Peptides against a protein of PDB entry 3ZOQ. Designs and how they scored, part 197

Target 1, 223 residues: chain A of PDB entry 3ZOQ
Amino acid sequence: QLLQDSWWNQLKEEFEKPYYQELREMLKREYAEQTIYPDSRDIFNALHYTSYDDVKVVILGQDPYHGPGQAQGLSFSVKPGVKQPPSLKNIFLELQQDIGCSIPNHGSLVSWAKQGVLLLNTVLTVRRGQANSHKGKGWERLTDRIIDVLSERERPVIFILWGRHAQMKKERIDTSKHFIIESTHPSPFSARNGFFGSRPFSRANAYLEKMGEAPIDWCIKDL

## One batch from the design tools (peptide; made by RFdiffusion4, then SolubleMPNN)

Design b2_p29_4_s4 (from b2_p29_4, 15 letters changed)
Fold by OpenDDE base, seed 1:
Structure b2_p29_4_s4 (fold): chain B 223 residues (1-223), chain A 29 residues (1-29)
Amino acid sequence: as target 1 above (223 residues)
Amino acid sequence: SLEAERERFNTLDLESQEEFAKAYEDRLA
């Protein structure tokens, strides 16, 4: 897959490394022999929708949804027509309480991505019905590098880190330059313990305004 | 444990996740 020039310049060295070559070979086998999500053309959608230079906000996820037709290469996002997963429902509930947005009739977060919200999973593929099946296969090294090059960027980034898994990436983020918004995960098992009421959307926009940047229009239109 | 439930939850399909989540909420009520 071809990346935008801005991301290519940041990541081209990774693609030549042995770990990534091994990952690619693994993926070739997996896509040939198994049902893998997302579609191979959608693996890098987060980078396709949001260039390196256009990143304003990063929202980290773990790995793609593993059900049919769900994953679209963006963390927490589902394709139109797909029922909203529980965590995503909670995200929209918090969005409504935070800044008054209506709950959309779909789960696509593409509108966020197009505005500079990098919806990045740490692992970018998954086998059908098997969560974390591609954990430890090389994606984490690439996505760590994505975080690194963003951290090294002079223009500040806002990192929204929901839950412990995402928060473990804080060590890679220069907090002297970049802003961190942390809370518990939007999962039903953790949302009431800090996610609800965390107001990540208004807080992100507040940081953007302080930086002299346009805020994100977090409200999602119905399709 | 909550961690174990979360782990199980993440392995479920969407329909099962909804059911699981509802059951969890009911237990908390």
Scores: peptide ipSAE 0.074, ipTM 0.695, DockQ to the pose 0.163
Fold by OpenDDE base, seed 4:
Structure b2_p29_4_s4 (fold): chain B 223 residues (1-223), chain A 29 residues (1-29)
Amino acid sequence: as target 1 above (223 residues)
Amino acid sequence: SLEAERERFNTLDLESQEEFAKAYEDRLA
């Protein structure tokens, strides 16, 4: 897939490496033989909506939703018309309690992405009905590089790290330049243990304002 | 264990996830 110039400049060397070539060959086979999510044209939507230079906030996810019509290439986000997954519902509950936003009638986070919120999964594809089926196939190396090049950027980034999986990436982030917001995962199994009340949205905006940048409008309008 | 339940949860479809989550919440109440 063709990336925006800013991301291409940061990642072009990765695409020439053997691991990525092997990943691409694997994906070609997977998409041909099985139902893979998201659509192949949507794999890099996070990078399409948010250029390297425009990244203000990063929210890390694990891998795409594995149900029909759900994944749209953005972490935690679902296509309009798709019922909101439990974790996303909890995200919106915290959003409401944190900054007073109404709960939207859909689960698309595209409006965040367009404002500079990089909604990045560490693994960018999945087989239908098989969570983590593409774990360890090469995506993690690419997405680690994405985190690395953001960490190396002079202009600060805010990393929102929900849960242990995302927090494991903290070691790759230069905390002398960048801001970290950590809590438990929004999953029903962990949200009450720290996610609720963590106020990641207001805290992120507070950092942005401190940096002299425009805050994110986290409130999502109904469709 | 809670970890095993989370792993199972992640493998479920959306409808089953909702039911599973609800059942978990009910156990905590």
Scores: peptide ipSAE 0.147, ipTM 0.759, DockQ to the pose 0.187
Fold by OpenDDE base, seed 2:
Structure b2_p29_4_s4 (fold): chain B 223 residues (1-223), chain A 29 residues (1-29)
Amino acid sequence: as target 1 above (223 residues)
Amino acid sequence: SLEAERERFNTLDLESQEEFAKAYEDRLA
């Protein structure tokens, strides 16, 4: 897929490496032989909606939703008309308690992405009905590089790291320049152990204000 | 274990996840 110039300049070297070429060939086979999510054109939606220079906040997910019509290439986000997954429901509950936003009637986080929230999964594809089926196939190396080039950026970034998987990326982030907001995962199995009450949205905006940047409008309008 | 339940949860479809989550919430109540 073609990337915006700002991301291309940061990632072009990765696309020339053998691991990525192998990943690409694997994906060609997978999309031909299996039902893979998201749609191939949506794989890099996080990078399409949020340029390298426009990134203000990063929210890391693991891999895409593996049900029909759900994944749209953005972490935690589902296409309009799709029932909100439990983790996303908890995200909206925390959003409501944190800054008073109403619960939207859909689960699309595109409005966040357009404002500079990079909704990045560490693995960008999945087989239908098979969570983590594309783990260890090369995506993690690319997405690690995405984190690295953001960490190297002079302009600060806010990283929201929910759960142990995302928090493992903390070692790649220069905390002398960038801000990290950590809590347990929004999953029903972990939300009560720290996610609820963590107030990541107001905390992120507080950092943006200190940096002299416009805050994120986290409230999502109904469709 | 909670870890095993979490792993199972992640493999479920959306409808099954909702049911599983509800059952978990009921156990916590």
Scores: peptide ipSAE 0.134, ipTM 0.752, DockQ to the pose 0.139
Fold by OpenDDE base, seed 5:
Structure b2_p29_4_s4 (fold): chain B 223 residues (1-223), chain A 29 residues (1-29)
Amino acid sequence: as target 1 above (223 residues)
Amino acid sequence: SLEAERERFNTLDLESQEEFAKAYEDRLA
């Protein structure tokens, strides 16, 4: 899939590597033989909506939602018309408590992506009904490189790392240059243990303002 | 562990996740 020039310049070497070629061949077979999410055209939506240079904030997820019509290539985000998953509901609850946003009537985070919030999963595809089915197939190496090239960028980035999986990527981030916001995961099983009250949205905007950048409008309008 | 429960939770479909989440929240109340 074609990427924006800014990402292509950062990732072109990865696409020539054997691991990615193998991943691509695997994906071709998977999409042909299985129901895979998201749609193949949406796999790189996070990079499509947010260019390398425009990244202000990164929110890491694990892998796409594995139910019909849910995943749209953005971490935690669901297509309009899809019922909000529990973790996303909690994200919106924290958003409301943090900065007063109303709970939207949909679960699409595209408006964040368009403002420079890279909604990146570490694994970008999944089989229907089989969470983490594409774990360890090569995506993690590519997405690690995405984190690396962002870490190498001179212009600071804010990384929001919810839960241990995301926090494991902290070692790849130059914390002398970039900002990290950490808490427990928004999952119902962990949200009350640190996610709620962590105020990641206001904190992110505070860093952006300190950097002289425009804050993110985190509030999502109803459709 | 909470991590194990989260992993199990992630394997569920959306409807089952909602039911599970609701049940969990009810137990915490």
Scores: peptide ipSAE 0.098, ipTM 0.745, DockQ to the pose 0.138

Design b2_p29_5_s2 (from b2_p29_5, 15 letters changed)
Fold by OpenDDE base, seed 2:
Structure b2_p29_5_s2 (fold): chain B 223 residues (1-223), chain A 29 residues (1-29)
Amino acid sequence: as target 1 above (223 residues)
Amino acid sequence: TEEEAERERRRREEEERRRELERLKERFS
């Protein structure tokens, strides 16, 4: 039997649509003319690490980090050797307070992705030094479709929605099937207003256990 | 063994998943 990728089956129609072809042509120009992050090979890392069927948890970000060597195609995650951004530091502080994990010496969340945590940004590329520079170019339509096909899935998903931008996607999620964990954003500007003490990690695991699923090992080992 | 068969199945599924995601990326390149 020919096995097909679970994401391909869900998204193949999107890639044939004009909007995605236009996005593709835009990205070709951008990568040729500008410094774009992440590396072109890393754009779809969230889908690479976490199959459609293996998704247990979704964590939505906005767009990739726009500094050199930071973005690795996973929301909030940075490549090893990169200083942890303030929001990521706060994520690890909450992780420590929530479930007792040590703060790792790096910012890679690949271990979460490999366990079924889809670390999805709504926009998958960015120009160097220009936050949201690829907003409104077509990524949001694709990533909305990713949310839609997950919402349509029979097997429940846990959506962790930090801040208003992520929470705007709640309307696309069938809350009769899926679980939502909401708080303020982990950003230093908002973390004290509800992110700290929100305990998203233990709450996600509690939902997984209720579903008869293996919990996520959220603790990240040092490299 | 059943465990070996399951490991081989998972390996094949991961390889096919990788190939299809690479085809997906080729649409960007």
Scores: peptide ipSAE 0.018, ipTM 0.370, DockQ to the pose 0.012; fails the geometry check
Fold by OpenDDE base, seed 4:
Structure b2_p29_5_s2 (fold): chain B 223 residues (1-223), chain A 29 residues (1-29)
Amino acid sequence: as target 1 above (223 residues)
Amino acid sequence: TEEEAERERRRREEEERRRELERLKERFS
């Protein structure tokens, strides 16, 4: 899949490595034999919507939604017309409480991505109905490299790390240059234990202000 | 009517939230 030049320059060496070739061959087979999400054209949507240079904020997810029509290659995001998953509903509840945004009638976070919010899953594909089915197949190595090259960037990045899995990536982030916003995961099982009231959106914008960057318009318009 | 009063309340609450959002945008811009 063709990436923007800025990402290609950062990741081209990864695509030549054996692990990525093996991953690609696995994916060819998986997409041929199984129902895989997202659509193969949408796998790199996070990188398509947000160039390497335009990244302001990173929100890490685990793997794509595994239900029909849900995943669109962006962490936590669902295609328009799809019922908002519980975690996404909680994200919008926190957004409303944090900065007063209305809850949108859809779950697409594309507007965030277009503003420099890299909505990155650590694993970029999943089998239908089988959460984490593509864990340990090579995606984590590529997405670790994405985190690494962002950490190496001179211009600071804000990393929003919800829950333990995302927080495990903190060791790869140069906290002398980059900002970290950590809380429990927005999942109904954990949201009340620290996600609600964490105010990640206003905090991210406060860091952007300190960097002399334009804030994110986190409010999502209805379609 | 009670329904009209509730609609007006919701409208006011939405306007207040919008104003707060704009103030926050101005603060962070």
Scores: peptide ipSAE 0.017, ipTM 0.316, DockQ to the pose 0.015
Fold by OpenDDE base, seed 1:
Structure b2_p29_5_s2 (fold): chain B 223 residues (1-223), chain A 29 residues (1-29)
Amino acid sequence: as target 1 above (223 residues)
Amino acid sequence: TEEEAERERRRREEEERRRELERLKERFS
């Protein structure tokens, strides 16, 4: 099976649907003919690191980084040794101001994923140098279903929605059951308009503590 | 019945959770 059991039980029917078969055939051509990110083995890393039952927090991204060696299948995250993208730098600046974490010497958010932070992009692949090149190809239908099954989960989830694209998914979230943390996007173009000072990390942990759950250790150690 | 009692328990728990969620949202939004 493509996914671990907890996600497979939630999503297996999607993989049999025509839209996903068409997406899969498209991806086979794209990976054969183009440079596509992330590596095909890393496409579902967000679901591999964070099981359906272990999700505590969701951070939505748009699509993967489109530069060499950057994307590792986790929203906003970059592989070790890769320069931190501007949005990620701003995330770490807010993290420092919010809860006092040091800025790490790398951009890997794997430690968050392993603690139950689902780092999900709405589109899971991209062509080299072509942002949103795989938009409207079927990923959004699958990732909408991921949001839906999380919304249907009895145990509450905290959704961190940075910017308009992520916030458009709020209509799929049962806000009577789940927590939403919204701000402007961490991008340099929008961060000063509400992302900085939004304190999403302490707010998320405050919700977790009130739910009787262990908080996330948001501080990332140097490698 | 036991089934009715369980349904009522679940309804009460859902309502309590909803009220708590709203209080938390007001506090931390």
Scores: peptide ipSAE 0.018, ipTM 0.370, DockQ to the pose 0.012
Fold by OpenDDE base, seed 5:
Structure b2_p29_5_s2 (fold): chain B 223 residues (1-223), chain A 29 residues (1-29)
Amino acid sequence: as target 1 above (223 residues)
Amino acid sequence: TEEEAERERRRREEEERRRELERLKERFS
């Protein structure tokens, strides 16, 4: 793992722990014997695009998309040329209704990541066609530590927590220092129960502006 | 000392920030 110095300083102790060494050895076998997503070089893309100090917003996902060419190491994001998954389509519908952005012709959220939106999954790898296949293998312990070190940061962070799985992480967040935006998940099964109309993008920018921070340009340009 | 004054300044700034955060949560929740 070649991380930026800011993340390395926060996480170096985790990489020396037995659980992470076991996870690494498991992943070596999995990538050799199975089709695993994302590409091994893309596992830490969320940390590559957004340094520890540059984090303004966190959007938590569960695990990567398990279809060919989809996952790019960022929660909810898909590589250019990939059909937008249903949850991502609903995210863009809410984005349009919230702040008037056009629906992009692709599903890459890299532009958000480059602006300080940490697109973090709680589990960072998956087997092809097998959702949650790497659940409980050690990723959750590392990603919990990522949440913890952000919670400890003096400069406030905005956490966007869609659905119960993400909301379970609220107990790790110092809500006296950080902002929480909660709603139902953007999934077609839950979006109509509170995700639509939740206006997470304008609310996040309103918090950033009050902090004296530059807002996120949430609008994604076509490719 | 200058170090004590700086610690007290940071403490006050953190308390003010915390109060502002709570007011903002009530407004934007």
Scores: peptide ipSAE 0.006, ipTM 0.279, DockQ to the pose 0.012; fails the geometry check

Design b2_p29_6_s1 (from b2_p29_6, 18 letters changed)
Fold by OpenDDE base, seed 2:
Structure b2_p29_6_s1 (fold): chain B 223 residues (1-223), chain A 29 residues (1-29)
Amino acid sequence: as target 1 above (223 residues)
Amino acid sequence: MEEEKERKEEEEKKREEEERRKEVLEADY
């Protein structure tokens, strides 16, 4: 089974659809002919680290980092030993200003994922050095379905939507049940226009506490 | 009035596309 049972029960019908079969055949060719990120075993890491039932928070990204060794199947996250990308640095700056966490010496967000933060990209693969190279190939239909099944869930979810690309998914979210935290993207080009000072981490925890849920420990320890 | 509305909608779409392009370029970095 490709996914754990909780996600499989929600998504099994998608994997049988023609669009996903076409995507799978495309990916087989891409991984055989080109350098694709993340590693094929890491594509579904967001769903592996965070079960459907354990999702507390969703952070949407666009597509994986396209540099060597960066992508690990989690939005904004990089493998240990990889230089923190500019957007991730700004995420940690906001984390420090919001709740006083130290800036970690690495860029792995696996500790968030293990606590119920679904670090989902809308597109789950990319060609080396070619941003958005797998856009419009079928991933968006699957990841839209992931958002839909979370929106349908009775237990509330917090969606953190940085930038317009993520905010376009708001139409799929039942705002009568779920909470949305919106700001500009953490990128250097947009962060000063609303991301900094948006306090997404404390706001997320405040919603979790109102729901009677355990807050996320957003602080990342050094390795 | 209609032409000015259409022009504003086109300028807004263009700003949206430019910001989305920035976010795309930025999300890659």
Scores: peptide ipSAE 0.067, ipTM 0.611, DockQ to the pose 0.205
Fold by OpenDDE base, seed 3:
Structure b2_p29_6_s1 (fold): chain B 223 residues (1-223), chain A 29 residues (1-29)
Amino acid sequence: as target 1 above (223 residues)
Amino acid sequence: MEEEKERKEEEEKKREEEERRKEVLEADY
């Protein structure tokens, strides 16, 4: 079984579809012929750390980091010991200004994932040094289905949608049941145009408290 | 009729190119 039982029950039919079989055969060739990120065992880490039933918050990314040792199968997150990318630095600056957390000495968001923050990229693999190299290969259809089954869930979810690419997924979300937090992207090119001061962390916790759920501890401890 | 169609197709291509440029700038590379 590729996934935990809760996700397998929601997604098992997708893995039998022709598009996913074609994606799998493409990935087998890519991993054999090229350096692909993340490691093949880490592709589904977002679903491994956060079960379907445990999802409280979703943060959408585009595709994995394409540098050596960076990607760990979680959107915006980098492995410990890796230099924080510019967008991740801006995420931590907003976290500090929003709720007073210290800036961590590492870039791992695994502590968020373990609390029910689904750190999902829309594309789950990339070639070394080639951003978006696996765009339009079938991942988007699977990750759209992940959004759909969360939107269909009775228990509400909070979607954090940074930038236009993530915001295009809003049409798939039942806003009568689910909450959406939108701003510009944390990238240095867009962060000053609305990401800074958007307070996504305190706003997410305010919705969780209103639903009678435990808030997320967004503060990340040093390693 | 054809000139209006060509103008609309050129305006659409320019919008798609501008959106693509913005996506590349907003991406964390």
Scores: peptide ipSAE 0.051, ipTM 0.559, DockQ to the pose 0.190
Fold by OpenDDE base, seed 4:
Structure b2_p29_6_s1 (fold): chain B 223 residues (1-223), chain A 29 residues (1-29)
Amino acid sequence: as target 1 above (223 residues)
Amino acid sequence: MEEEKERKEEEEKKREEEERRKEVLEADY
Protein backbone atom coordinates (compact mmCIF):
# COMPACT_ATOMS: atom_id res chain seq x y z
CA GLN B 1 0.00 0.00 0.00
CA LEU B 2 1.12 3.58 -0.64
CA LEU B 3 0.05 4.68 2.85
CA GLN B 4 -0.64 3.18 6.27
CA ASP B 5 -4.07 1.57 6.58
CA SER B 6 -5.63 4.44 8.56
CA TRP B 7 -4.71 7.03 5.90
CA TRP B 8 -5.39 4.62 3.03
CA ASN B 9 -8.97 4.16 4.23
CA GLN B 10 -9.46 7.96 4.22
CA LEU B 11 -7.63 8.78 0.95
CA LYS B 12 -7.88 5.68 -1.33
CA GLU B 13 -10.62 7.31 -3.43
CA GLU B 14 -8.41 10.35 -4.12
CA PHE B 15 -5.63 8.19 -5.57
CA GLU B 16 -8.07 6.75 -8.13
CA LYS B 17 -9.23 10.20 -9.32
CA PRO B 18 -7.97 11.61 -12.66
CA TYR B 19 -6.32 14.65 -11.04
CA TYR B 20 -4.08 12.43 -8.91
CA GLN B 21 -3.20 10.19 -11.86
CA GLU B 22 -2.22 13.30 -13.82
CA LEU B 23 -0.20 14.57 -10.84
CA ARG B 24 1.57 11.20 -10.59
CA GLU B 25 2.46 11.20 -14.29
CA MET B 26 3.69 14.79 -13.99
CA LEU B 27 5.84 13.83 -10.99
CA LYS B 28 7.34 10.85 -12.86
CA ARG B 29 8.48 13.24 -15.62
CA GLU B 30 9.69 15.87 -13.14
CA TYR B 31 11.76 13.39 -11.09
CA ALA B 32 13.26 11.96 -14.29
CA GLU B 33 14.10 15.31 -15.93
CA GLN B 34 14.70 17.65 -12.95
CA THR B 35 16.05 17.62 -9.41
CA ILE B 36 12.90 17.41 -7.28
CA TYR B 37 12.63 17.56 -3.48
CA PRO B 38 12.07 15.72 -1.27
CA ASP B 39 13.28 12.27 -2.35
CA SER B 40 10.33 10.48 -3.97
CA ARG B 41 10.20 7.96 -1.09
CA ASP B 42 9.88 10.85 1.42
CA ILE B 43 6.92 12.69 -0.23
CA PHE B 44 4.38 11.19 2.20
CA ASN B 45 6.61 11.15 5.33
CA ALA B 46 4.10 13.30 7.25
CA LEU B 47 1.49 10.54 6.77
CA HIS B 48 4.07 7.78 7.41
CA TYR B 49 5.17 9.19 10.79
CA THR B 50 1.68 10.21 11.97
CA SER B 51 -1.30 7.89 11.35
CA TYR B 52 -4.78 9.30 10.76
CA ASP B 53 -5.91 8.12 14.20
CA ASP B 54 -2.77 9.38 15.99
CA VAL B 55 -3.01 12.99 14.74
CA LYS B 56 -3.22 15.33 17.74
CA VAL B 57 -1.84 18.53 16.20
CA VAL B 58 -1.51 19.75 12.60
CA ILE B 59 1.11 22.29 11.54
CA LEU B 60 0.61 23.47 7.96
CA GLY B 61 3.47 24.50 5.69
CA GLN B 62 3.33 25.64 2.07
CA ASP B 63 5.85 23.60 0.06
CA PRO B 64 9.13 21.74 0.74
CA TYR B 65 12.56 23.32 1.09
CA HIS B 66 14.12 23.55 -2.39
CA GLY B 67 17.81 23.26 -1.38
CA PRO B 68 19.98 20.11 -1.49
CA GLY B 69 19.44 17.66 1.36
CA GLN B 70 16.96 19.92 3.24
CA ALA B 71 13.45 18.56 2.69
CA GLN B 72 12.40 15.34 4.43
CA GLY B 73 8.65 15.36 3.68
CA LEU B 74 7.73 17.24 6.90
CA SER B 75 6.72 20.92 7.08
CA PHE B 76 9.45 23.22 8.50
CA SER B 77 11.68 20.20 9.24
CA VAL B 78 15.19 19.63 7.83
CA LYS B 79 17.37 16.53 7.83
CA PRO B 80 20.08 16.25 10.51
CA GLY B 81 23.31 18.01 9.53
CA VAL B 82 21.40 20.69 7.57
CA LYS B 83 21.67 24.30 8.73
CA GLN B 84 18.41 25.42 10.34
CA PRO B 85 16.46 27.72 7.99
CA PRO B 86 15.44 31.16 9.35
CA SER B 87 11.78 30.21 9.98
CA LEU B 88 12.83 27.06 11.83
CA LYS B 89 15.27 29.07 13.96
CA ASN B 90 12.40 31.37 14.91
CA ILE B 91 10.20 28.34 15.74
CA PHE B 92 12.91 27.16 18.15
CA LEU B 93 13.29 30.65 19.64
CA GLU B 94 9.55 30.74 20.33
CA LEU B 95 9.72 27.18 21.70
CA GLN B 96 12.47 28.27 24.11
CA GLN B 97 10.57 31.37 25.20
CA ASP B 98 7.21 29.56 25.46
CA ILE B 99 8.14 26.40 27.39
CA GLY B 100 11.90 26.65 28.11
CA CYS B 101 13.21 24.07 25.61
CA SER B 102 16.85 24.29 24.56
CA ILE B 103 17.55 25.00 20.89
CA PRO B 104 18.56 21.65 19.34
CA ASN B 105 21.79 21.16 17.37
CA HIS B 106 19.70 19.93 14.37
CA GLY B 107 16.46 20.84 12.58
CA SER B 108 14.62 17.49 12.49
CA LEU B 109 11.03 17.60 13.77
CA VAL B 110 10.58 13.80 13.42
CA SER B 111 10.14 13.55 17.22
CA TRP B 112 7.04 15.77 16.95
CA ALA B 113 5.67 13.72 14.04
CA LYS B 114 6.08 10.48 16.04
CA GLN B 115 4.01 12.02 18.88
CA GLY B 116 1.04 12.89 16.64
CA VAL B 117 2.09 16.27 15.16
CA LEU B 118 1.14 16.11 11.46
CA LEU B 119 3.76 18.29 9.74
CA LEU B 120 1.86 18.75 6.47
CA ASN B 121 2.82 20.93 3.52
CA THR B 122 -0.06 21.88 1.19
CA VAL B 123 2.24 21.15 -1.78
CA LEU B 124 4.40 18.05 -1.30
CA THR B 125 7.11 18.53 -3.97
CA VAL B 126 9.31 21.30 -5.38
CA ARG B 127 11.96 21.79 -8.07
CA ARG B 128 15.48 22.57 -6.88
CA GLY B 129 15.87 26.31 -6.38
CA GLN B 130 12.28 27.04 -7.51
CA ALA B 131 9.89 27.67 -4.61
CA ASN B 132 6.22 26.94 -5.42
CA SER B 133 7.19 25.35 -8.78
CA HIS B 134 4.65 22.55 -8.20
CA LYS B 135 1.84 24.87 -6.99
CA GLY B 136 -1.50 24.23 -8.72
CA LYS B 137 -0.51 20.76 -10.02
CA GLY B 138 -2.94 18.72 -7.89
CA TRP B 139 -1.26 18.49 -4.45
CA GLU B 140 -3.56 21.15 -2.97
CA ARG B 141 -6.61 19.01 -3.84
CA LEU B 142 -5.15 15.99 -2.02
CA THR B 143 -3.97 18.01 1.00
CA ASP B 144 -7.33 19.79 1.19
CA ARG B 145 -8.88 16.29 1.39
CA ILE B 146 -6.43 15.44 4.22
CA ILE B 147 -7.67 18.53 6.12
CA ASP B 148 -11.30 17.61 5.32
CA VAL B 149 -11.05 14.02 6.65
CA LEU B 150 -9.33 15.31 9.81
CA SER B 151 -12.08 17.92 10.22
CA GLU B 152 -14.68 15.16 9.84
CA ARG B 153 -12.96 13.03 12.53
CA GLU B 154 -14.87 12.78 15.81
CA ARG B 155 -11.74 13.01 17.98
CA PRO B 156 -10.67 16.69 18.13
CA VAL B 157 -7.53 18.02 16.42
CA ILE B 158 -5.50 21.16 17.13
CA PHE B 159 -4.61 23.13 13.99
CA ILE B 160 -1.65 25.51 14.26
CA LEU B 161 -2.01 28.01 11.41
CA TRP B 162 1.02 30.26 10.95
CA GLY B 163 0.58 32.99 8.37
CA ARG B 164 -2.13 33.72 5.81
CA HIS B 165 -1.60 30.68 3.55
CA ALA B 166 -2.26 28.26 6.41
CA GLN B 167 -5.09 30.44 7.80
CA MET B 168 -6.92 30.21 4.45
CA LYS B 169 -7.51 26.52 5.31
CA LYS B 170 -9.60 27.50 8.37
CA GLU B 171 -12.76 27.47 6.22
CA ARG B 172 -12.32 23.68 5.85
CA ILE B 173 -12.07 23.09 9.62
CA ASP B 174 -15.10 22.45 11.83
CA THR B 175 -14.28 24.90 14.62
CA SER B 176 -17.12 23.48 16.72
CA LYS B 177 -15.00 20.30 17.20
CA HIS B 178 -11.43 21.39 16.49
CA PHE B 179 -9.13 23.97 18.05
CA ILE B 180 -7.31 26.64 16.06
CA ILE B 181 -4.10 28.41 17.08
CA GLU B 182 -3.38 31.32 14.73
CA SER B 183 -0.47 33.76 14.48
CA THR B 184 1.77 35.43 11.92
CA HIS B 185 4.32 33.23 10.15
CA PRO B 186 7.68 32.36 11.86
CA SER B 187 9.46 34.00 8.89
CA PRO B 188 11.92 36.79 9.78
CA PHE B 189 9.59 39.07 7.78
CA SER B 190 6.52 38.41 9.96
CA ALA B 191 7.64 36.76 13.23
CA ARG B 192 7.86 40.08 15.16
CA ASN B 193 4.29 40.94 14.13
CA GLY B 194 2.69 38.21 16.26
CA PHE B 195 4.50 34.84 15.99
CA PHE B 196 6.91 35.68 18.83
CA GLY B 197 4.98 35.55 22.08
CA SER B 198 2.09 33.58 20.47
CA ARG B 199 3.03 30.55 22.67
CA PRO B 200 1.61 27.91 20.29
CA PHE B 201 3.30 24.98 22.08
CA SER B 202 1.96 25.64 25.59
CA ARG B 203 -1.46 26.52 24.14
CA ALA B 204 -1.57 23.26 22.15
CA ASN B 205 -0.64 21.26 25.27
CA ALA B 206 -3.29 23.09 27.33
CA TYR B 207 -5.94 21.99 24.79
CA LEU B 208 -4.62 18.40 24.80
CA GLU B 209 -4.75 18.26 28.60
CA LYS B 210 -8.29 19.69 28.58
CA MET B 211 -9.30 16.87 26.20
CA GLY B 212 -7.70 14.27 28.50
CA GLU B 213 -4.86 13.56 26.04
CA ALA B 214 -1.15 13.34 26.71
CA PRO B 215 0.65 16.60 25.88
CA ILE B 216 3.35 16.78 23.22
CA ASP B 217 6.96 16.75 24.37
CA TRP B 218 8.01 19.62 22.14
CA CYS B 219 11.60 19.66 23.42
CA ILE B 220 13.98 18.17 20.85
CA LYS B 221 17.06 16.28 22.01
CA ASP B 222 20.44 16.86 20.45
CA LEU B 223 21.81 14.14 18.18
CA MET A 1 -11.57 59.48 -3.19
CA GLU A 2 -13.04 56.02 -4.01
CA GLU A 3 -10.52 55.38 -6.85
CA GLU A 4 -7.67 56.30 -4.50
CA LYS A 5 -9.10 53.93 -1.86
CA GLU A 6 -9.38 51.12 -4.44
CA ARG A 7 -5.81 51.81 -5.63
CA LYS A 8 -4.55 51.74 -2.03
CA GLU A 9 -6.46 48.50 -1.37
CA GLU A 10 -4.97 46.95 -4.55
CA GLU A 11 -1.46 48.16 -3.58
CA GLU A 12 -2.00 46.76 -0.07
CA LYS A 13 -3.22 43.44 -1.57
CA LYS A 14 -0.14 43.40 -3.85
CA ARG A 15 2.14 44.18 -0.88
CA GLU A 16 0.42 41.44 1.13
CA GLU A 17 0.86 38.99 -1.77
CA GLU A 18 4.51 40.05 -2.15
CA GLU A 19 5.08 39.70 1.62
CA ARG A 20 3.42 36.28 1.42
CA ARG A 21 5.71 35.43 -1.50
CA LYS A 22 8.73 36.71 0.46
CA GLU A 23 7.60 34.78 3.54
CA VAL A 24 7.64 31.63 1.40
CA LEU A 25 10.76 32.36 -0.67
CA GLU A 26 12.98 34.10 1.89
CA ALA A 27 11.71 32.62 5.17
CA ASP A 28 13.05 29.21 4.27
CA TYR A 29 16.24 30.28 2.44
Scores: peptide ipSAE 0.053, ipTM 0.598, DockQ to the pose 0.328; fails the geometry check
Fold by OpenDDE base, seed 5:
Parts: C-alpha cells; structure tokens; sequence
Structure b2_p29_6_s1 (fold): chain B 223 residues (1-223), chain A 29 residues (1-29)
C-alpha cells in the first residue's frame, strides 16, 4: 500500500538517499532468504493508519515483535488472536489504573492509530527470533527523519517516550512546541520503576484539551 | 503557449513523482 500523500511529501527525499536504497536492497534479500516480521505490506502501517497531519500523539517502540503472527507494523501492538506480550499487558494495566479502561481481550492498538496515535518503531523490521537483528541497517535514519518532520510541524505533537531508547530521541524534539511524556519502559524489568503510575494516557489527553484538540479514546473494545 | 507548456511540465513532474513513489513503495517484499 502506498504512503499517504502527507507522509510522502515529508519523506520523499529520504527514499532517494543511498542509505534507504541500501536498506531496501538488504530488505529484499532478508525477505527472500529468511522469515522477516512484519509482513512486508505491514512495514509502514503506522504511517498508513495515521497521516502526517493527523498525528496527535507519538508512541516510540524499538523494533517489531519477532514471533510468528505478532507484529503488525505498529509499536507494542499485536494482531488479534495473538497473546498479549508482557510489555503490552503492562500498558493495559497502566491504562486501567490511569483512566479506568477495561483490559481488552486482544492486543491490537489500531483504534489508537486511527485516532492520531502514531505507533512508530525506530526499526521497522526484524528477523524471526532475533530481536534487533535489523538495528543499524538504515531504519533509524528514516525514523529519525519522521521525528524531525513532526518536530518541525507547527501544530503541536505529544511524544510518549518509554525507556532510555525512546528518550534518546528527545534531543530531536522542539520542546517549545511539543509535549513530552517520559517514564521507564512498560517491560516487566522496568515497569515498577516508574511506568506504573506515570499516567501517560490522562496526561496526553490533558495536553490535547489544552491545545483545543479532541482527546484520544484510549479504551479498546473487545472483538 | 506558455500556460500549455507550464501545464505539461507540471503533469510530467507529477508523473515522475508518482513513478518514484511506486518504485519506492510498491515493492511488496
């Protein structure tokens, strides 16, 4: 599926750069020789569900889930019918404690994406069973540009930065225009050290309301 | 004459941009 015109206008120059051509050639080999996630058609799902102009909130992930059928091109999200990963379970626990939402029977965050929540991983592909296998292959340069063009946007954005990897992107965000919500990562290894009780969902909506924007309905319905 | 030339140049630029967009994004890997 082709990128929306709003993203194409912001990113077209990146796609012509040598690093992206090399990344593309690498990905062609990887998808031909190995099992890569997500499906190639799903790589840009974050940009497909949320246009450049419709972005209200950004949630940064690292790389896709590396298990069968899990990744769907959205950070932290899993396809319906897939068991919720530990970090996603903790996200839903915080969502329940923050704003009273029920824990959904699935792990799809597509309803957030459709409301203007850009669910962006910094690396958009992974080999089966090999976390960060596509780190340093060019995705970070493209996704840094996605952060940059959002930071350059006049209409404010809320960046939710969970853990050190996402927080390293803070230097690229114009804090005079944009809001940042930081905490520890939702991972079981870090969630009790500041993610729980961080209330990112209510805080994001409070900023949206101050900007005169419609809040996000963070509550996910059962399928 | 100039307006028709400008229109053709814009249509050509749009076609080239659509071709570049297809080349980049229609690679269903």
Amino acid sequence: as target 1 above (223 residues)
Amino acid sequence: MEEEKERKEEEEKKREEEERRKEVLEADY
Scores: peptide ipSAE 0.091, ipTM 0.625, DockQ to the pose 0.010; fails the geometry check

